# Peptides against a protein of PDB entry 3PBP: the designs that were tried, part 101

Target 1, 203 residues: chain A of PDB entry 3PBP
Amino acid sequence: LNEKDLNLILNKSLVMYESLDSTTDVIVKRNVIKQLQFVSKLHENWNSRFGKVDIQKEYRLAKVQGPFTINPFPGELYDYTATNIATILIDNGQNEIVCVSFDDGSLILLFKDLEMSMSWDVDNYVYNNSLVLIERVKLQREIKSLITLPEQLGKLYVISDNIIQQVNFMSWASTLSKCINESDLNPLAGLKFESKLEDIATI
Target 2, 203 residues: chain A of PDB entry 3PBP as posed
Amino acid sequence: LNEKDLNLILNKSLVMYESLDSTTDVIVKRNVIKQLQFVSKLHENWNSRFGKVDIQKEYRLAKVQGPFTINPFPGELYDYTATNIATILIDNGQNEIVCVSFDDGSLILLFKDLEMSMSWDVDNYVYNNSLVLIERVKLQREIKSLITLPEQLGKLYVISDNIIQQVNFMSWASTLSKSINESDLNPLAGLKFESKLEDIATI

## One batch from the design tools (peptide; made by RFdiffusion4, then SolubleMPNN)

Design b2_p16_5_s1 (from b2_p16_5, 6 letters changed)
Fold by OpenDDE base, seed 3:
Structure b2_p16_5_s1 (fold): chain B 203 residues (1-203), chain A 16 residues (1-16)
Amino acid sequence: as target 1 above (203 residues)
Amino acid sequence: KSIKEKIGEFLIKRNS
């Protein structure tokens, strides 16, 4: 992400946030807030010269000097810029997937394996923004926006120049949710992390 | 480790 792209994403996220009102669905509110929080942190860390995250085995989001790490970061994406971010709920609890799009037309689906500290105190900011790679989806198109619907768990809508596509990852996300809720890793063994891509409409 | 951390480790290993 370059500064311009970060600003663009931030602006978009802010616009989405500003659209929230008392009638907005709780899930929508949550997603928008989470997105805004994430992007805001990215922006702050970009501006903060001091974000030394000692990333052991963790890769920094492409050239972003911030506390966000993706493990592993796909090597093919090092030269590309992130364009959009979204959070998708996978159950009625607080379990969610993070999606980041890149200007090569790739989507990465990410798992938050650590709870993010939302300290806005710059002086006491603990950089605990760990994201783990689940899946890479190659769309090979310019991604304009990512949309989530509160009534549709584990679904992401991708808007490009001429098409809206749905990414459905409930095939694995339901199992992931179960693992979290039951504190059992066994169901992950042999699980295929492959999302279903479907064309919804041409635009 | 929390269950989420364990899941994270599993996923990292899978994608390595």
Scores: peptide ipSAE 0.710, ipTM 0.965, DockQ to the pose 0.524
Fold by OpenDDE base, seed 2:
Structure b2_p16_5_s1 (fold): chain B 203 residues (1-203), chain A 16 residues (1-16)
Amino acid sequence: as target 1 above (203 residues)
Amino acid sequence: KSIKEKIGEFLIKRNS
């Protein structure tokens, strides 16, 4: 993470914060506020080391709307609660991965294999967003916020109490993108779905 | 089935 990236994250956080109003979902409000708080702290620390960084371009994160189902749902997460959700672009053709964090410090990376549909079952109907498990990443931290940068494909930034970390899954996401775009499953055979975790900065 | 559906099936089998 360089000065430009940090500046973009800060700007994004500010824009999201300014968008909050009385109609905003409570969970969304909490996440945006936390994001701004921690990113601001990071920015302060950065300025002390490298000088002031000017705010640049603004952007927003597209998020998956609930409800959704996860297949398979990891058994170890049955007793834990989802805390954050993010959508990460993996190519310029709008293919994306969904990430959900849990209060055990886990991240799950998910694939949208179906578009939103209505399901009817006897006495009721529900909207169903199908998500398929790709990878689980165990951070063992209280996750405060998930951040994405539009110009950084297949990268997720995770903010916790004292650190910002980068999850880079382009090692497998590039292949997945190719499979989708070329309508060919063959490259998935033998592919290792293992993301790279890197510490970016302390906060 | 769409390519995405096929990918989904593949991943489900892999993680089962």
Scores: peptide ipSAE 0.704, ipTM 0.966, DockQ to the pose 0.468
Fold by OpenDDE base, seed 5:
Structure b2_p16_5_s1 (fold): chain B 203 residues (1-203), chain A 16 residues (1-16)
Amino acid sequence: as target 1 above (203 residues)
Amino acid sequence: KSIKEKIGEFLIKRNS
């Protein structure tokens, strides 16, 4: 198995898990869960063996010093290192949320408020990719990987040492999507930006 | 300002 194949199997396992409902046969349900647990463990081992995808420290910059800027950057994360990045679709269009994980077990959910622009410095091109802080989620676990499924809007799967967790932010992302599509900010005023965290499976 | 820029400003204020 290569990394691509493992990711594909993991994604398929997650899709199968999400397809389970109260009418699903108990044996089928158990088998799907066991498969997910097994594949998740393999994925964990794979990441541990090949190392984490290190995200450059430039993502912590509030100023245009790298390809990304985060505003505001949480001060508590200043001494921590970004470990993973993912993009999650929130509608069937082009609206998406960016998620960055840190080695303290935190996730930050970010909004792209500007299109990527390029500025010229004397020696180098500086890309400006503006990211705005929406929410910080503290998992207090070592985050090994972030997984997204295109068919599952506003859902992020977080793999840690012994568990797969789902972060669901459609509670606010649906409203955000509506605001963008309708060009109306009014629904944001009373909106609580709090994602739901659920344990999916143990590894 | 675009709607996305306005959303960004709103979020910055809320999280500051």
Scores: peptide ipSAE 0.683, ipTM 0.968, DockQ to the pose 0.427
Fold by OpenDDE base, seed 1:
Structure b2_p16_5_s1 (fold): chain B 203 residues (1-203), chain A 16 residues (1-16)
Amino acid sequence: as target 1 above (203 residues)
Amino acid sequence: KSIKEKIGEFLIKRNS
């Protein structure tokens, strides 16, 4: 679980919402609202489980310097509540995957294709920020917690009611890391973005 | 565009 990422995503969503005006495209407006709803639900879940997070304090000190989106957001998940968030390192650098869980038992794995930037001036939208959908993993379980271990790259542990499962996405994340580090997109061609799910222990 | 941006575009297209 990553509180920092949650806060950043929420702040970005708030800034996007605040940027809406009468000239905003209807689809864009809808998407921003839905995204804000999603993140707000996630924040509520976070507060209920892990204690209060003062988003307003952070938002007052630093504003998002540009728009933020999750693209695409699976339409079927709009009606579900986000439950957990985690950031997983995929290499020894700064490359990471963001994971969000939902109350339908789904995980979405997201790529940070742009750096999240903050500004002291909320009106100064210099940079665009986004998260990009990589994979949806359907666990069909109530996800209680997401755990990542810094020494285990590309591995996420999912705690449900009676089981701990490992989601291993190094099958594709190693290639992704290589693409980033070598500035070569070619290895992504034909790559299957399918994580391995394994039962680790019964609780 | 950065490599990350290109990857993002690739992924968006793949999931569209």
Scores: peptide ipSAE 0.713, ipTM 0.965, DockQ to the pose 0.602

Design b2_p16_5_s2 (from b2_p16_5, 5 letters changed)
Fold by OpenDDE base, seed 3:
Structure b2_p16_5_s2 (fold): chain B 203 residues (1-203), chain A 16 residues (1-16)
Amino acid sequence: as target 1 above (203 residues)
Amino acid sequence: MSIKEKIGEFLIKKNS
């Protein structure tokens, strides 16, 4: 992850956020906000490691934010940069998966196992927001963007090079949703967390 | 531990 790339992602996220208005679809709005939150936290973590990069404080103060952790973080991705983030609904009960892409062409699918923390003191966090690794998908291509459609649960569209691909994870996400909604872990036993990848179009 | 936390723990163990 280099500083320039992170700044670019942050700027893009801010632009997306600024484009939101009262007519914006609720799901789109939610996704953009969550993206901004995540990227802002990555930026903060970067600042702590490599030096301070200025960001508008208003975005940090106005939104629900906190420290984020990914567990486990794939070791192979330590040297790569996150390029895109998306949030995908898996049911109508507001359960969702977070997806992050990297410049090696990998996607990681993440589960929020804790409610997002809120702090009014941006400089003093007591605990981290937790993201848990579900699956790593290796596309081995440059990922340009991630797209979600509100009417399509458990589906992510990946734009890379001249190809649009669909990642469909409802094979396991439906079970995950059931586990959450019914408060029962038993259906997870033996479940394969393998998403279906399909080419949609060449562009 | 909430159901989500339990799921998280399960996933961590699976991917570790």
Scores: peptide ipSAE 0.698, ipTM 0.964, DockQ to the pose 0.530
Fold by OpenDDE base, seed 5:
Structure b2_p16_5_s2 (fold): chain B 203 residues (1-203), chain A 16 residues (1-16)
Amino acid sequence: as target 1 above (203 residues)
Amino acid sequence: MSIKEKIGEFLIKKNS
């Protein structure tokens, strides 16, 4: 098994898990859960062997200092290192949220408010990627991997040492999507940007 | 200012 194959199996296992409902046979449920647990464990072991693809600290640097600007950047995270990045679709119109994990066990959910701009001058290279803080989620776990499924809008799967957790932010992302698509800011005024965290499986 | 930029400003203010 290579990394791509393992990721594919993991994704399939997650999809199968999400397809479970109250009418699903108990044996089927058990088998799907066991498979998910097994594959997740393999994935963790794989990541530990090949090293974490740690996001370089430069990804969080301001426009002047690096390619990305996160505003505001949580002060508590200045001393921590970004470990993973993921992009999550929130609608079928290509609106997306960016998620970055840190080695303190935090997730930050980010909004791309500007289009990426690049200036290619030999003497002056300017890169602008503006990201705006939406929410910080503190998991207090070592985050090994972030997984997204294209068919599951506004959902992020977080793999840590012994658990898979789902972060669901459709509670606010559906409204955000609507605001973008309708060009109306008003629905945001009373909106709580609080994601739901649930345990999916123990590894 | 685009709607995305306005959303960005809103979020910045909320998190400041």
Scores: peptide ipSAE 0.681, ipTM 0.966, DockQ to the pose 0.426
Fold by OpenDDE base, seed 1:
Structure b2_p16_5_s2 (fold): chain B 203 residues (1-203), chain A 16 residues (1-16)
Amino acid sequence: as target 1 above (203 residues)
Amino acid sequence: MSIKEKIGEFLIKKNS
């Protein structure tokens, strides 16, 4: 994810939050609040690292259409702060995985099951914009940076204080890509969503 | 429902 994508996610979370009313289910309210907190922490981290981004300007110009959810958000990560975000291509098309790191040393890999869209009409919502949890990877390290290489599909490089590690998720991402491209869910049956961790270099 | 949506549902169920 880049700054624009982060802002879009934040805007979606804000729109969803603003849509909450007295009739909204308690579980939904809780999830929206948790998501907003998550995205806000991510945004704060982004601002700290890359400088302040005025999302309010974009929010005023174009609002995210419909609600945005992360399903499920790992409960263990609720009290932790997001530190980095990256988008990794899994094929030569537009299929990608979103990765978010946390200060507990965890990575979450997320699937975009819907395309994010902006709306100029705040009353025109496209529902079901979501990120879906695929895998949580526990590195137990302070993650300083996430690096992706466009020529390397399904690979994420994690930089910590003393080591560069590769997270390779092509073991499942290739199947996922195939499912998308062929419009067939069957290959997902029995698939293990377990990424391979490898030490690449010491720092 | 798109294939991506179906995949999403599958993943949600798996993680539930």
Scores: peptide ipSAE 0.696, ipTM 0.964, DockQ to the pose 0.595
Fold by OpenDDE base, seed 2:
Structure b2_p16_5_s2 (fold): chain B 203 residues (1-203), chain A 16 residues (1-16)
Amino acid sequence: as target 1 above (203 residues)
Amino acid sequence: MSIKEKIGEFLIKKNS
């Protein structure tokens, strides 16, 4: 199994898990959960072998080349190190949220407020990747991996040592998407940027 | 200012 295959299996397992409902056969439920647990454990072990994710490199490899700025940067995270990065789609129009994890067990959800403008100014290739803080989620766990599924909008899966958790931010992301798409800020005025955290499976 | 920039400003103010 290579990393790509493992990720594919993990993604498939997560999709299967999300398809479970009250009408699903008990045996099927159990099997899906067991598979998810197993694959997640393998994924954690795999990530631990490859060392710390160079967020800068991955972020550079993603659409955003260069250093990113976070505004405001949470003061409590000043002494901590970023460990993982993920991009989560919030709609079918390619609006996305950036998530960064830290070694204190925090997640920050970030908004890209600037479109990548190629500033052709020869001397200052300031790839200003502006990221704006939306929410900080405190998991109080060592975050091993961040997983996203393209078909699951506004959902992030967090793998720690002993648990898989889902961060669901569709409560506010749907409104944010609407604001972007309709060019209207009004729906944001009373919006609470509070994500839902749910335990999915023990590893 | 784009809508995204306006959203950014809004969020900055909210989190400041």
Scores: peptide ipSAE 0.677, ipTM 0.966, DockQ to the pose 0.429

Design b2_p16_5_s3 (from b2_p16_5, 6 letters changed)
Fold by OpenDDE base, seed 4:
Structure b2_p16_5_s3 (fold): chain B 203 residues (1-203), chain A 16 residues (1-16)
Amino acid sequence: as target 1 above (203 residues)
Amino acid sequence: MSIKEKIGEFLIERFS
């Protein structure tokens, strides 16, 4: 297996997991979870062995610590290093949240407040992006990889040494999307910017 | 100011 194949299998496993519901056969559910655990473990071992950082293709052309400015940058993170970057779609209009992980186990969720910065196509790469801090999630673990699925809006999968977790921020991102699309700030008043963290499977 | 810039200002003010 190469890295590409492993990532593909991992993505498929995550999709299968998401398809599970209360009506799913117990045996099927068990098998899907077991598969996800196995693949996640393989992914962890791969990263550890080869020093691979799973960064989305859009950011592979950039350094992990750039090209962006975070405002405000959390003071607590000044002494830490960014380890992974991911972009997560929050609607079908290509609005997205940027996530950056740090070696202290923190995730920061960021908003691109400049329209010019929203197109990170390889052909339209902007070296200066403004990012605004929305939320900091402290996982207190080494983050090995950030995975996103295009069919799962507002969901980020975080792989660490011992667990795969889902960060779901649609509780506020849906409202944010609406504000952008309707050019109305009013729905942001009183909105709580707290993501849901869920353990998917132990590794 | 664009809507995104306004949102940015809002967020900065809220979390500063």
Scores: peptide ipSAE 0.588, ipTM 0.943, DockQ to the pose 0.396
Fold by OpenDDE base, seed 5:
Structure b2_p16_5_s3 (fold): chain B 203 residues (1-203), chain A 16 residues (1-16)
Amino acid sequence: as target 1 above (203 residues)
Amino acid sequence: MSIKEKIGEFLIERFS
């Protein structure tokens, strides 16, 4: 079992969990939950074996999508280190939110307000990657990994030491998507940018 | 200014 296979199994387990409903047989529910717990524990053990690597915020962003400027950058996070980054789709039109985790247990949700631009001209080198802060979520846990599923819009799974949590931001991201697609800012005026946090399973 | 840029400005102003 390698990291890729483990991630695949974890993703499949999460998909199975999300497919559970009130009509699902109790035995099936239990089995799916137990499977998810088991796989989550394996994932934790995997991370522990290879050690958690704290990544400088600039380096992490550069490695994933190139150098980014976050505006505003939360002052409280200045002395903390970014640990993970993920991109979450919010619609089928390729609109997305960027999430960065920090070693204080914080998540920041970010909006890409500019198209990525880079000029390689030596005499006119320009690079622009802009991210705008939308929300900070304080989990107060050691965040080990961030998981996204392409079929689950606006959902982020956070794996910590003993729990998997789901961050669901479709409450505001659906409106944001609409604003982008319709080129109308009006729906944002009264919008509350607060994600829902739910415990999914213990490890 | 694109719609995304306008959204960005809106967000910055709202949370600043």
Scores: peptide ipSAE 0.591, ipTM 0.945, DockQ to the pose 0.361
Fold by OpenDDE base, seed 3:
Structure b2_p16_5_s3 (fold): chain B 203 residues (1-203), chain A 16 residues (1-16)
Amino acid sequence: as target 1 above (203 residues)
Amino acid sequence: MSIKEKIGEFLIERFS
């Protein structure tokens, strides 16, 4: 990532922020605001002599609100603690994937198989959330923050100490979205649930 | 059972 690219991202983030209105989904609004804040901070730090980005703790505040069930829960993660949670839209119909990070550097991608809505507000406690495991991604690094961009379906940005990575799961999420919208499971039979990981920038 | 629930069952069976 160079200065030009960062400026472009900042500009895009600003445009997205300006596009928010009363009809915008709450999750979209939240993500746009968080993205703008994050990119603004990156830009500020990039312009500094040392270019070190200090991500504020507030941007890491994606608390897993429970009680919730993950099926199956990966046995290897029983001894680890969830650190961040994010919700990523996979279509314009509000279908979404939930991502949870752990302190071992793992990400799990989860499907909400119940119609019950989760509240991501700190003050709201939601019970009986059902989440189904789709994929585990091992990053082998300390995950500081998870960021989503509303205009980028099926993409998650993972921030660690020294790198920003993109997880792109549209390879399977597009099919999943289609299955939901068309009420047809057949396309899932041969589908590979493997996300693409790409390094975006060194911090 | 909703389509989402069916998808959930499918995923559980596949990855368990």
Scores: peptide ipSAE 0.597, ipTM 0.940, DockQ to the pose 0.442
Fold by OpenDDE base, seed 2:
Structure b2_p16_5_s3 (fold): chain B 203 residues (1-203), chain A 16 residues (1-16)
Amino acid sequence: as target 1 above (203 residues)
Amino acid sequence: MSIKEKIGEFLIERFS
């Protein structure tokens, strides 16, 4: 992890924290606070070792809209609870992958095959946000938060108890992006959907 | 059917 990346992560964490209010979901509040605490600790350690990092205030947050459905839902995750959600850009055309973490330490990478829609039936309305499973990454850690950086396409940062890890899925996401942009499915036929996991920092 | 919908169907068939 370099100084620039750490600064960006910290900036995002701070912005997320500042966005919290009384109407924010309890789970979201907890995750954002945990993220800020963890990243702040890393920043403190960095400052002690390499000098003070100046944090810029300008950062944009990617928001995921819900509710959503996952198809197919992994049977192995039936007894586990979703803990975090993030959206990762894979190109400059705003194509994106959705990531959901679970309390078993799993990450699922998902494709939005439909835009969010609303359906009305009699006295009820239902949100329809379709997500399709691409890959499951098993970290087997308690995931505190998920972080994305706008300048880093196809990369997800996972914050756990004592480690920050990077999930890089550009190996397949670049092809997926091409398929979307060119309206051609052929490149997907032989594509391996396997992300690269790397340890970034340990506390 | 949009390209995204087609991709979705492809992925479902492959990973179900």
Scores: peptide ipSAE 0.599, ipTM 0.941, DockQ to the pose 0.471

Design b2_p16_5_s4 (from b2_p16_5, 6 letters changed)
Fold by OpenDDE base, seed 1:
Structure b2_p16_5_s4 (fold): chain B 203 residues (1-203), chain A 16 residues (1-16)
Amino acid sequence: as target 1 above (203 residues)
Amino acid sequence: MSIKEKIGKFLIERNS
């Protein structure tokens, strides 16, 4: 799942990059470049840790697909190295959150507001976001691995050097899921997007 | 616009 998502993100980022031209807005261009660099670093880290990932097949399929963006793209993310990616289910496999870890010990939680496999108008980058920043969680640890359990919705396990921690974001993800399922945005008003961090075990 | 897109916009605005 994580590998597939990474490849998809990378492929979409590549497609977006390739779509850049002289008419592209400077802000969009900058963001695309930064995003591509970010995803490339993630891919490099993935390859280093888990072996080579072949993205060629998926890339070929994505060539005719629309662009990919992360919005907002925090400036500090450009300077950090992405280390891990995970996808966490929040409602029985219908909706999911993407999590990316960085070498500064932070996690970002991202919302998939569009299907990454969906076709977009390549000329309209502003409206074709696929990932949206929800929360940044600072662990201040070297993150070695991210683990998800299919039976545990909205929970991410973070493995560091000496500890396993659980990030539980069901406090807000349950509401998010309801909003999606009921097509009602109102419950998001006043919602605190703060995940619970808990130490699970020392290792 | 889908509900997911609306949620996305909401989140973007929150982070702005």
Scores: peptide ipSAE 0.692, ipTM 0.961, DockQ to the pose 0.595
Fold by OpenDDE base, seed 3:
Structure b2_p16_5_s4 (fold): chain B 203 residues (1-203), chain A 16 residues (1-16)
Amino acid sequence: as target 1 above (203 residues)
Amino acid sequence: MSIKEKIGKFLIERNS
């Protein structure tokens, strides 16, 4: 990830956020907000490591929840750049999966194992952003965009240069949702975290 | 530890 690419992603995320209005679907709003939050966190982390890039203070306070950690972060992806971020609902109870794409054609599916706190004041900064790796999906193509549909739980659409693909992770996400909602870990035993990839259309 | 934290721990261990 270089500074230019990060800025591009951030700008795109901000534009998406700014496009939200009262007529926007609630799930869409949520996804855009979550994306912006995540990208903003990336930006803050970048600033700490490579130098400061200015963003609007209001976005920082309202959307940035502090530093985050992806655990484990795949070693193979250290040399690659994140290109897109999406949040996908897995149930109607607000459980979500975060997806990040990389310029090597990889997708990582991530679980939020901690509740994120918003920082409304500089003095009330909380360092509690955690993302846990669930699965890496290798597409071996340039990913142009990630799309989610509000009515389709546990589904992510990946747009590349010549194809739209669907990533369906309900095979494991339904169990994950159950575990969360019932406060029972037992169903995770032996569960395979393997998403289904399907070609939807050629472009 | 919350259920989500426990799930997180489980996933980390699985992917390590």
Scores: peptide ipSAE 0.696, ipTM 0.963, DockQ to the pose 0.534
Fold by OpenDDE base, seed 2:
Structure b2_p16_5_s4 (fold): chain B 203 residues (1-203), chain A 16 residues (1-16)
Amino acid sequence: as target 1 above (203 residues)
Amino acid sequence: MSIKEKIGKFLIERNS
């Protein structure tokens, strides 16, 4: 983790914290607070070692809103609860991947194949977002928050109790972006959807 | 079918 990355993460954490209000979901509120606490501690440690980092820019996170369905939903996750959601840009054309974390320490990377549409539920028509499973990443940690940086395509930062990890999926996301932009599915044939996990910082 | 829908179908089939 370099100074620039830490500064960006801190900025995003602060913006998220400032966005909290009385209508914010309790789980989201808790996670944002935990994120800020964690990143603030990291920043303090950084300042003690390398000097003060100036906070310069405000960043916003794009989030999926409303109910969504995941297809296929991983059977192993049926007994677990989603804890966080984030969107990650994969190109400059606003193509994005959705990430959902679960309380078992899993991350699922998802593709939005449809915009919000009306679907038939058992009893009523409901608005739903269609999400398609790309990859499951098992971290086996309690995930506190998910962070994205606008200038870092195809990268997700995962904050747990004692570590910040980076998930880099540009190995396959660049190909996916190409397929979307060129309207060609051929490059997907034989593509491995395996993200790279790296430890960034330990606290 | 849009390209995104086709990609979605491809991914579903891969994970089934």
Scores: peptide ipSAE 0.695, ipTM 0.963, DockQ to the pose 0.451
Fold by OpenDDE base, seed 5:
Structure b2_p16_5_s4 (fold): chain B 203 residues (1-203), chain A 16 residues (1-16)
Amino acid sequence: as target 1 above (203 residues)
Amino acid sequence: MSIKEKIGKFLIERNS
């Protein structure tokens, strides 16, 4: 098994888990959960073996999308290092949220308010990749991996040492998507930007 | 100002 294959199996297991409902046979449900737990454990072990180089926050951000400015940057995270980055779709129109994890167990959810403009002027290479802070989620766990599924809008899966957690932000992201698509800010007034955190499996 | 820029401004002000 290579990393790609393991990720594929993990993704499939997550999809299967999310497909479970109240009508699902108890035996099938148990088997799916057991499979998810097993694959998640393998994924954790894999990440531990390959020694995720604690790539400096700047490098990870640069690799994915270039130099970023986060506004405001949470002062409490100044001394911590970014560990993972993910992009989560919030609608079928390619609107997305960026998530960054830190070694203190925090997640920040970020909005891209500007389109990437590359100035090709060799002398004035100003990459203004603007990211705006939406929410900080404190998990207080060592975050090993972030997983997203394109078919699951506004959902982020967080893998830590002993648990898989789902972060669901569709409570506010649906409104945000609407605001973008309709070019209307009014629905944001009074909106609470609080994601739901749920434990989905123990590893 | 685009809608995204306006949203960005709104969020910054909210978090300040």
Scores: peptide ipSAE 0.679, ipTM 0.965, DockQ to the pose 0.402

